# Peptides against a protein of PDB entry 1IK9: the designs that were tried, part 133

Target 1, 211 residues: chain A of PDB entry 1IK9
Amino acid sequence: MERKISRIHLVSEPSITHFLQVSWEKTLESGFVITLTDGHSAWTGTVSESEISQEADDMAMEKGKYVGELRKALLSGAGPADVYTFNFSKESCYFFFEKNLKDVSFRLGSFNLEKVENPAEVIRELICYCLDTIAENQAKNEHLQKENERLLRDWNDVQGRFEKCVSAKEALETDLYKRFILVLNEKKTKIRSLHNKLLNAAQEREKDIKQ
Target 2, 207 residues: chain A of PDB entry 1IK9 as posed
Amino acid sequence: MERKISRIHLVSEPSITHFLQVSWEKTLESGFVITLTDGHSAWTGTVSESEISQEADDMAMEKGKYVGELRKALLSADVYTFNFSKESAYFFFEKNLKDVSFRLGSFNLEKVENPAEVIRELIAYALDTIAENQAKNEHLQKENERLLRDWNDVQGRFEKAVSAKEALETDLYKRFILVLNEKKTKIRSLHNKLLNAAQEREKDIKQ
Target 3, 195 residues: chain B of PDB entry 1IK9 as posed
Amino acid sequence: MERKISRIHLVSEPSITHFLQVSWEKTLESGFVITLTDGHSAWTGTVSESEISQEADDMAMEKGKYVGELRKALLSVYTFNFSKESAYFFFEKNLKDVSFRLGSFNLEKVENPAEVIRELIAYALDTIAENQAKNEHLQKENERLLRDWNDVQGRFEKAVSAKEALETDLYKRFILVLNEKKTKIRSLHNKLLNA

## One batch from the design tools (peptide; made by RFdiffusion4, then SolubleMPNN)

Design b2_p18_8_s1 (from b2_p18_8, 12 letters changed)
Fold by OpenDDE base, seed 1:
Structure b2_p18_8_s1 (fold): chain B 211 residues (1-211), chain C 211 residues (1-211), chain A 18 residues (1-18)
Amino acid sequence: as target 1 above (211 residues)
Amino acid sequence: as target 1 above (211 residues)
Amino acid sequence: DLEKVKEEHKKLEAEPVF
């Protein structure tokens, strides 16, 4: 079961924050349980897949698009742009919400809720879920933080090895060229010396032929 | 202001989860506000630094150690080992808690609370704080996740550069040695050829002298 | 000296090719 709790403001009670809990199995399309609370009273309703389909049809909206709008409305609360207006009658237990566009507002959905006999139990369960979610998210944060610290160490280690490898490559190349030049110059000097010896020998022979 | 909400079980009401909110400025030692709720009623009390000091003195406990035990009791709830037992009288509004050791239980602290006139407002504020904390922790999780993905990419990039540098170093060394051997062997061949010419010239001179 | 050239030649022929 997935669950989302959001803060909403009711048009009928703009001074008090209400909480909208939506719970569903895998997809919001398969139906959901909606719970509304003001921290004293609670109201719950079950919305079926058939009701969702009927509301989509009545709106002449494609079901997937309609469910996408439901997801935005019910799981995000009133976004910072008040794109969704929530209405609830405590007398009729009728909950409805509208999408506010620039030029047109339209009803997006409506549900009949039932007043919960023991609202304190619903409120306690809701607070428990929030505290569990906080604990899970904290554990995930601590894990991600430790993993970040690991990855940063591993990066520093490889970076330091890379820099040492670059420097060692340049040093090796420089040393090899220096050694090669020394050996090559020795061989060049030996060649020059042998050429001079050969030239002297040829000059002495030419003198011996000239008595 | 720092705040912590924890689940607790009261000895008087073991079947219902209560919520203990503690709020303080910088340190728990400077005093705190304690709020208890069952999701229907709420009770609040302010505990001063002087009361904390007096409770520590009455226990003959060092203040820092006492505050350390208060922190464990009040901010962690009943840990999985029920090391702390919470008691509350709704009639007297007297809240007290005990530390359970293997051989001895002792009172760790006691506070008089006041019943809140509008518990729904306290409950709504508590739920709001939980939802804010969830949102903040989610944003932190998303940030840490993105940072992990960045660090992993950066690690892979440096690792790939390092491996290329190692391979390029080995290839360079091998190529340089091969080229050096070729040039050196050419110079050796030239030296041998010049020595043969010099030997022949010397042998011909020795023939001319014997002659 | 012919003998010195012969000895240098023998040393150069004995140098390993790398």
Scores: peptide ipSAE 0.055, ipTM 0.830, DockQ to the pose 0.556
Fold by OpenDDE base, seed 3:
Structure b2_p18_8_s1 (fold): chain B 211 residues (1-211), chain C 211 residues (1-211), chain A 18 residues (1-18)
Amino acid sequence: as target 1 above (211 residues)
Amino acid sequence: as target 1 above (211 residues)
Amino acid sequence: DLEKVKEEHKKLEAEPVF
């Protein structure tokens, strides 16, 4: 089961933060449970997949687009620009929300809620979920931090090995050239010596012919 | 201001999760505010640095050790082994907690709390703090995830460059040896050719002397 | 002299190509 808790402001009570919990299985399209609380009272309603489909049809909106608007409204609250407005009557238990566009507000959805007899239990469970979520997110954060530190060590190791490999390549080239020059110079010296021996032999033979 | 919310079980009401909020400035030793709630009622007390010092002295415990036990009890709850037991009287507003050792339980501290007149406001603020903490931890986790993905890309880049450098070093050595062998064999062929010319000249001179 | 040149030549021919 997926769950999202958001803070909202009701048009009727803008000075009192309300909390909107939405719980669903896999997808919001398959239905959800909505719970509203002011920290003293709580109200709950269940919305079925058929009701979501009917609301989309009544709005003449494509279902996937409608569910996308429900997701933005119910899981993210009003957003940073108060794009969604929430209304609730504690007397009728009627909850509705509007999308505000520049020149037009329109109703996005409405739900009949039921007042919870034991609101303290709902509030305690909501706080428990928040604490569990905090603990899980802290554990994930600690894991990611340790992984970050590992990846940084591994990067520094391979970087240092790479720099050593570059330097070792340049050193190898230099050493091989030096060794080659020594052997090549030895062979050049032997060639020069043999040419001088050949020249001397030719000069002696020319002397022996001239007696 | 630092804050920690923990779930606790009261000895008097073990079936009802209570929430213990502790708020302090910089260090728990400098004093703290304690708030207890059951999701319907709330109780608050303030503990000064002088009261913490007095409780440590009354226990004949070193202050730093005592504050360390307070931190474990009040910020972590009972722990995984129910090492701390919490007691609260809603009638007297008296809160106390014990440390359970194998054969000895001892009182670790006690506080007089005051019943909050508007518990809904305290509960709403507690939920707001939980939601803010969730949002902050999510943002930190998203940041660390993106950084880990960056570090992994950077590691893969330098690893691939390192492997190419190793292969290029081996290829360089092989190519240099091949080129050097060609030049050395050319010089060796020239040495052989000059020796053959010298041998022929010596054989002709020996014929001319016998002749 | 000729024998020394023959012996140097024989040593040079015995050196393997690189």
Scores: peptide ipSAE 0.034, ipTM 0.828, DockQ to the pose 0.611
Fold by OpenDDE base, seed 5:
Structure b2_p18_8_s1 (fold): chain B 211 residues (1-211), chain C 211 residues (1-211), chain A 18 residues (1-18)
Amino acid sequence: as target 1 above (211 residues)
Amino acid sequence: as target 1 above (211 residues)
Amino acid sequence: DLEKVKEEHKKLEAEPVF
């Protein structure tokens, strides 16, 4: 089961924060359980897939678009401030919500709720779920932090190896050229020496021809 | 103000999860506000620095050690299961807790609480704090996830540059040696050619002398 | 002289190409 708890303000009681819990299996489209509480009383209702389909048809809205609007209203809380208006009558147990656009307000949905006989149990379970979610998110944060520290170490290690590789490439090139120049200069000296020996031999032969 | 909410079980009501909230300024040692709730009723008490000091003295415990035990009992909830026992009387509003070791149980502290007149406000504020903490932790998780993805991209980039540097170093060494061998062989061929010219000149001179 | 030049030449011919 998936679950989302949101903080909402009711038009009738704007000074009292209410909590809206929605629970569903796999998809909100297959139906959901809605729970409302003020921290003292609680109200619950079940919304079926057939009711969601009927409400989409009554609105002349495509079902996927309608479910998308339900998700924004019920699962994101107040979203961007004032786009969704929530209304609840404690006397009739009737919950409805509206989408407010610049020039148009329209009812997005309505549900009959039932007053919970033991609201303290619903409130305790809601607080338990919040504390469990905090613990799970803390454990995930600690894991992600450790992974960040690992990735940073691995990055520094490869960066240091890369810098050493660059320096070693430049040093290798410089060393190979220095060694090459030394051996080339030795061969050039040998060529010059052999040319001098050839010149001397030619000069001696020219002397022997001239007696 | 710092705050911690924990789930506890009372010895008198082990089937009903209670919530223990502790609020303090900078350090628990300077005093704290304790709030207990069952999701219907709430009880609050203020514990001063003087009361903490007196309780440490009465226990013949060093204050820093005592505050360390208070932190484990009150801020970690049930810690490792069954090490801390929580007791509360709704009639006397007396809260006390014990540390259970293998062969010894001892009272760690006790507080007089007062019943809150409007428990719904305390419960709503507690749920609000849990939802805010969830949102903060979610934002931190999303930030850490994005940072992990950044660090992984940066690591892959440097790793790819490093592999290219290694391959380029090996290719440079191979190319420099090939070029070096070609130029050396050209100089060797020139030295051999000059020696052949010297040999021919010496053979011609030996013919001219015999002639 | 000629024999020394022949011996130096033979050494140079025997040096392997690099």
Scores: peptide ipSAE 0.033, ipTM 0.828, DockQ to the pose 0.561
Fold by OpenDDE base, seed 2:
Structure b2_p18_8_s1 (fold): chain B 211 residues (1-211), chain C 211 residues (1-211), chain A 18 residues (1-18)
Amino acid sequence: as target 1 above (211 residues)
Amino acid sequence: as target 1 above (211 residues)
Amino acid sequence: DLEKVKEEHKKLEAEPVF
């Protein structure tokens, strides 16, 4: 089961933050349970897949788009722009919400809720779920932080090896050129010396022919 | 102000999860506010720095060690080993907790709480704080995940550059040796040719003298 | 022969020392 808790403001009680819990199996389209609380009273309703399909048809909206709007209204909390207006009557237990666009507001959905006899149990379970979610997210944060620190060390190690490899390549090239220049100059000196001996021998032979 | 909410089980009501909120400024040693709730009723107490100092002295415990034990009892929730036992009387509003060691249990602290007149406001604020903490931790998780993915890309990029640098160093060394061997072999061939010319000239001169 | 050796010697003296 998946769950999301969000803060909402009711048009009838704008000074009292309410909490909207939605719980579902795999997909919101297959139906969901909605729970509303003010921290003293709680109300719960079940919405079936057939009701979601009927509301989408009555709105002339494609079911996947309608479920996408339900997800934004019910799971995102009041997004930063008050795009969704929530209404609840404690007398009728009738909950409805509207999407407010620039030129048109329309009812996005309506649910009959039932007052929970033991609201304290629902509130305790809601707080437990929040605390479990905090603990799981903290453990994930600590794991990701340790992994970031590992990856940063590994990056620094390979970067330092890369810089050493570049420097070692330049040093190798310089050393090889220096060594080869010395050996080539020795061979050039030997060629010059042999040519001088050949020139001297040829000059002596030309003297011996000229008597 | 720092805050921590933990689940506790009261000895008097073990079937009902209670929530212990502790709030403090910078350090728990400077005093704290404690709030207990069962999701229907709430009780609050203030503990001063002087009370913490007196309890540490009465226990013959060093203040920093005592505050360290208070932090474990009040901020960690019931650690996995039920090391802390919590007691509360709704009639006297007297809250006390014990540290249970293998051979000795001792009272770690006791606080007089006051029943909150509007428990729903305390419960709503507690849920709001949990939801804010979830949102902050989710944003931090998404940031750390993106940073991990960045560091992994950067690591793969520098690793691939390092491997190319190693291969380029080996290829450079091999190419330099091949080129220098060719030039050295040309110079060795020229030296051999000059020695043969010198030998022939010496042999011709020896023939001319015998002639 | 001598002139060829002089010409080769002149070429070798003109080779740059590294």
Scores: peptide ipSAE 0.054, ipTM 0.832, DockQ to the pose 0.569

Design b2_p18_8_s2 (from b2_p18_8, 10 letters changed)
Fold by OpenDDE base, seed 4:
Structure b2_p18_8_s2 (fold): chain B 211 residues (1-211), chain C 211 residues (1-211), chain A 18 residues (1-18)
Amino acid sequence: as target 1 above (211 residues)
Amino acid sequence: as target 1 above (211 residues)
Amino acid sequence: ELEEVEKEAKELEEEPVF
């Protein structure tokens, strides 16, 4: 079961933060349970897959698009642009929400809720879920932080090995060229010396032929 | 201001999860505000630095050690070993907690609380804080995840460059040695040819002298 | 023979030292 708690403001009580809990199995399309609370009272309603389908049909909206709008409205609360407006009557227990577009507002959904007899139990469970979520997120954060520190060490180690490899390549090339030049120059000197010996021997032979 | 919310179980109401909020400035030693709630009622008390010092003195405990025990008791709730026991009287508004050791329990601290007139406001604010903490932790987790993915890419890139550098070093060394050997062998062949020419010239001169 | 040796000697003198 997935759960999302969001803050909402009701049109009737804009000064009092309300909390909208939505709980569902796998997908919001298969139905969900909503719980509204003001921190003193709670109201709960079950929305079936059939009701979601009917609301989509009544709106002449494709079901996947409609569920996408439900997800934005109910799981995010009023987004930063007041795109969704929430209404609730404590007397009728009727909850409805509107999507506000530039030139038109339309009812996106409506649900009959029931007042919870023991709201304190719902509120305690909601706070427990928040605290569990905080603990899970903290544990994940600590894990990701340790992994980040590991990856940074591993990166520095490979980077340092890479820099040493580059420097070692350049040093090797330079050393090999220097050694090669020395040996070549020695061989060139020996060739020159041997040519001079041949030239001298040929010049001496030409002198011996000329008596 | 730092804040921690924990779940506690009261000895008087072990079936009802209570929430203990502790709020402090910089250090718990400088005093704190505690808020207890059962999801319907709330009770708040302010504990001064003087009261913390007095409780430490009354216990004959060093203040830093005492504050360390307060931190474990109040910020973690009952740890997994029931090391701390919490007691609260709704009638007297007296809150006290005990540390349970193997052979002895002792009162670690006691505070007079006051019943909050509007508990719903405290509960809403507490839930708001939990939701804010969830959002902050989620944003931090998303950031750390993206950073880990970046570091992993950067590690793979440097590793691949390092492997290419190693291979390029080996290839360079092999190529340079092959080229150098070819040139050296040519010069050695020329030296041998010149020595043979000198030997032949000397042998011909020895024949001309014997004739 | 002498002219070839003189030519080879001159080519070796013109060979750059590294």
Scores: peptide ipSAE 0.030, ipTM 0.830, DockQ to the pose 0.545
Fold by OpenDDE base, seed 2:
Parts: C-alpha cells; sequence; structure tokens
Structure b2_p18_8_s2 (fold): chain B 211 residues (1-211), chain C 211 residues (1-211), chain A 18 residues (1-18)
C-alpha cells in the first residue's frame, strides 16, 4: 500500500491546518482511501475505481488525465499557488475540492466521508507513518552522503593518477629524445672521423702517383 | 530551535503508542521543552539548565555524560533494545524514565508536565513539523542523488581519459623507439659502408707497393 | 672516387647536428 499525507486548508476553517491522508494500492486509478483530520477529529472515505471512472465520465475528462488531476489535488497538498480549494462539512461529512484556473473554477471531485469513532488511533498511526518515513529518508540520506564521499575520493584518486600519467608521458618523451640525440651525435662523429680517414688515404695515394 | 519527535511506550499504557517531542536551543544542556501526546491529549513541561545540573549532581554523574544519556533516552526513542522505560501518570502529570542495564535499573530523570488545554493545536503542529522534515529530507535526497549521478559521470570521464593517457604513453614510446631505430640503423649502415671503402683503399695501396 | 668521397663528406658535414 502506498500513502501520502498533505496539509490542506478548508474553506470553512481556514485558520486550522487539516491533514489529508490518501492511501492506495499500486495506482490511484484502482481506488483509494482518504482520511481527513484536524488533530482532534478524523473522517475516512473509500473511493472505488468505478467512482473514479464515473467522475471522469461526468467531467468529460479522459480517465488518465482525471487521475493525474486527482494526484495533484490529493497527494501534493495545495501546491505553491493555491490551485486547489478544499471544502468539508462536518455535519454532512461531505468533502469536495475544486481546481481554480485563471478564468474558471470547477469541482474536481467529491467524497462522502465517515467520522472515525477513535480519531486518536488514526492520528497516532498517521504520526507513526510520518516518523517511519523520516527514519527511512534519513537512512537513505546517510547512505547517499557516504556514497558521495566515496565517489569524491575515487574521483580524486583517478584524477591524481591521470595528472601523474600526463606528466610521466611528457617526461618520457623528453628523456627518450635526449638519449637518442646523444647516440645519434656519437654516430655522426664516427661517420665524420671515417670520412676524414678516407680523405687522408686518397690524398696520400695521389702523392704516391705524382715521381 | 532544534526538535526531535520519538515514539515511546508508557509502562501504564503499553498498547498505546505515545509521542515524545523534545525541543531545545543549540544544546540540550541549556534546557529543553518536553511534550508528550497520545494523539488525543497532550502534556508539556519545561526543564531548565539548573534542573539538568541538579539531576546530574544528585546522580553523581558528570553533566556531559548525563546530558548524553538524556539525549539517548529522549531523542532516540526506545532504542532497538528497550534500554529506556518510560512512566507517566495522567493524574499527577509526573513523567519519569529509567535506564535499564543488565543488573540495575535506575531513574535517569523525572519531569512535571502540564496538560495542554488545546491538544489538537499541539498535535497539528507536531504533524506539520513531521511533514516539513519529510519534505526537507526528500529535497536533500534528490539533491544527493543528482550529485551522485554527477560524480559518477565525472569519475567515468576522468577514468576514460586516464586509460587513453596510459595507451597514448605506450603508443608514443613504441613510435619513438621505431623511428629512432630506423635512423640509427641508417647511420650504422653508413659507418659500415665507409669502413668497407677504407678497407678497399688500403688493399689497393698494398697492391701498388708490392707492385 | 675522391670527388665522390669529398661530396659524401660534405653532405655529412651539412647534416644538422642534434
Amino acid sequence: as target 1 above (211 residues)
Amino acid sequence: as target 1 above (211 residues)
Amino acid sequence: ELEEVEKEAKELEEEPVF
């Protein structure tokens, strides 16, 4: 089961933050349970896949788009721009919400809720779920932080090896050129010495022919 | 102000999860506010730095060690081993907790709490703090995940450059040796040719003298 | 022969020293 808790403000009680819990199996389209609380009272309703399909048809909205709007309204809280207005009557237990666009507001959905006899149990379970989610997210944060520190060390190690490889390539090239120049100059000196010996031998032979 | 919420089980009500909120400024040693709730009723108490100092002295415990034990008891919940036992009387509003060691249990602290007149406000604020903490931790998780993916890309890029640098160093060494061997062999061939010309000239001169 | 050795010697002197 998946769950999301969000803060909402009711038009009837704008000074009291309410909490909207939505719980579902795999997909919100297959139906969901909605729980509303003010920290003293709680109300719960079940919405079936057939009700979601009927609301989408009555709105002339494609079911996947309608479920996408339900997800934004019910799982995101009042997003940063108050795009969704929530209404609840404690007398009728009727919950409805509207999407407010620039030029038109329309009812996105309506649910009959039932007052929970033991609201303290629902509130305790809601707080437990929040604390479990905090603990899981903290453990994930600590793991990701340790992994970041590992990756940063590994990056520094390979970067330092790369810089050493570049420097070693330049040093190797310089050393090889220096060594080869010395050996080539030695061979050139030997060739010059042999030419001078040939020139001297030829000059001596020309002297011996001239008697 | 720092805050921690933990689940606790009271000896008097072991079937009902209670929530212990502790709030403090910078350090727990400077005093704290404790709030206990069962999701229906709430109780709050303030513990001063002087009370913490007196409890540490009465226990003959060094203040920093005592505050370290308070932090474990009050901020960690009942750690995985039920090392801390919590007691509360709703009639006297007296809260106390014990540290259970293998051979000795001892009272670690005791606080007088006051029943909150509007428990729903305390519960709503507690849920708000949990939801804010979830949102902050989720944003931090998404940031750390993106940073991990960045560091992994950067590591793969420098590793691939390092491997190319190693291969380029080996290729450079091989190419330089091949080129220098060709030039050296050409100079060695010229030296051999000049030696043969000198040997022939010496043999001709020896023939001319015998003639 | 002598002129060819003198020419080869001159070409070797003109080879740049590294």
Scores: peptide ipSAE 0.033, ipTM 0.830, DockQ to the pose 0.522
Fold by OpenDDE base, seed 1:
Structure b2_p18_8_s2 (fold): chain B 211 residues (1-211), chain C 211 residues (1-211), chain A 18 residues (1-18)
Amino acid sequence: as target 1 above (211 residues)
Amino acid sequence: as target 1 above (211 residues)
Amino acid sequence: ELEEVEKEAKELEEEPVF
């Protein structure tokens, strides 16, 4: 079961924050349980897949698009732009919400809720879920933080090895060229010496032929 | 202001989860506000630094150690080992808690609370704080996740550069040695050819002298 | 001289490339 709790403001009670809990299995399309609370009273309703389909049809909206709008409305609360207006009658237990566009507002959905006999139990369960979610998210944060610290160490280690490899490559190339030049110069000197010996030998022969 | 909400079980009401909110400025030692709720009623009390000091003195406990035990009791709830037992009288509004050791239980602290006139407001504020904390922790999780993905990419990039540097170093060394051997062998061949010419010249001179 | 040239020629053949 997936769950989302959001803060909402009711048009009828703009001074008090209400909480909208939506609970579903895998997809919001398969139906959901909606729970509303003001921290004293609670109201719950079950919305079926058939009701969702009927509301989509009545709106002449494609079901997937309609469910997409339901997801935005019910799982995000009143977004920072008040794109969704929530209405609830405590007398009729009728909950409805409207999408506010620039030029047109329209009803997006409506549900009949039932007043919960023991609202304190619903409120306690809601607070428990929030505390569990906080604990899970904290554990995930601590894990991700430790993983970041590991990855940063591993990066520094490889970076330091890479820099040493670059420097060692440049040093090796420089040393090999220096050594090669020394050996090559010795061989060039030996060649020059042997050429001079050959020239002297040829000059002496030419002297011996000239008696 | 720092705040922690924990689940607790009262000895008087073991079947219902209560919530203990503790709020403080910088350190728990400077005093705190304690709020208890069952999701229907709420009770609040302010505990001063002087009361904390007096409770530490009455226990003959060092203040820092006492505050350390208060922190464990009040901010962790009943830990998984029920090391702390919480008691509350709704009639007297007297809250007290005990530390359970293997051989001895002792009172760790006691506070008089006051029943809140509008518990729904306290409950709404508590739920709001939980939802804010969830949102903050989610944003932190998303940031840490993106940072992990960045660090992993950066690690892979440096690792791939390092492996290329190692391979390029080995290839460079091998290629330089091969080229050096070729040039050196050409010089050795030239030296051998010049020696043979010198030997022939010396042998011809020795013939001319015998002649 | 000839023996020295023969010796130097042999040393050059035996010189390893380092």
Scores: peptide ipSAE 0.029, ipTM 0.830, DockQ to the pose 0.546
Fold by OpenDDE base, seed 3:
Structure b2_p18_8_s2 (fold): chain B 211 residues (1-211), chain C 211 residues (1-211), chain A 18 residues (1-18)
Amino acid sequence: as target 1 above (211 residues)
Amino acid sequence: as target 1 above (211 residues)
Amino acid sequence: ELEEVEKEAKELEEEPVF
């Protein structure tokens, strides 16, 4: 089961933060449970997949687009620009929300909620979920931090090996050229010596013919 | 200001999760505010640095060790082994907690709390803090995840460059040896040719002398 | 003379081709 808790402001009570919990299985389209609380009272309603489909049809909106607007409204709250407005009557238990566009507001959805008899239990469970989520996110952060430190060590190791490999390649080339020049110069010296021996032998033969 | 919320179980009401909020400035030793809630009622007390010092002295415990036990009890709850037990009287507003050792339990501390007149405000603020903490931890997780992905890309880049450098070093050595062998063999062929010319010249001179 | 040239020629033939 997926769950999202958001803070909202009701048009009727803008000075009192309300909390909107939405719980669903896999997808919001398959239905959800909505819970509203002011920290003293709580109200809950269940919305079925059929009701979501009917609301989309009544709005003449494509279902996937409608569910996308429900997701933005109910899981993200008003957003940074108060694009969504929330209304709740504690007397009628009627909850509705509107999307505000520049020159037009329209109702996006409405739900009948039921007042919870034991709101303290709902509030405690909501706080438990928040604490569990904090603990899980802290454990994930600690894991990711340790992984970052590992990846940075591994990067520094291979970077240092790469720099050594570059330097060793340049050193190898230089050393091989130096060794080759020594051997080549020895062979050139032997060639010059043999040419001089041939020249001397030819000069002696020319002297022996001239007696 | 630092804050920690923990779930606790009271000995008097073990079936009802209570929430213990502790708030402090920089260090727990400098004093703290304690808030207890059951999701319906709330109770708050302030503990000064002088009271913490007095409780440490009354226990004949070194202050740093005592504050270390306070930190474990009040910020971590009972722990996985129920090492700490919490007691609260809603009638007297008296809160106390014990450390359980194998053969002895001892009181670690006690506080007089005051019942909050508007518990809904305290509960709303507690939920707000939990939601803010969740949002901050999510943003940190997303940042660390993006950094992990960056570090992994950078590691793969330098690893691939390192492997190419190793292969290029081996290829360079092989190519240089092949080129050097060709030039050296040319010089060896020239040396052999010059020796054969010297041998022929010496054999002709020996014939001319016998002749 | 001829024997020294023959010896140097033989040492060159025994020198391994690189």
Scores: peptide ipSAE 0.038, ipTM 0.830, DockQ to the pose 0.604; fails the geometry check

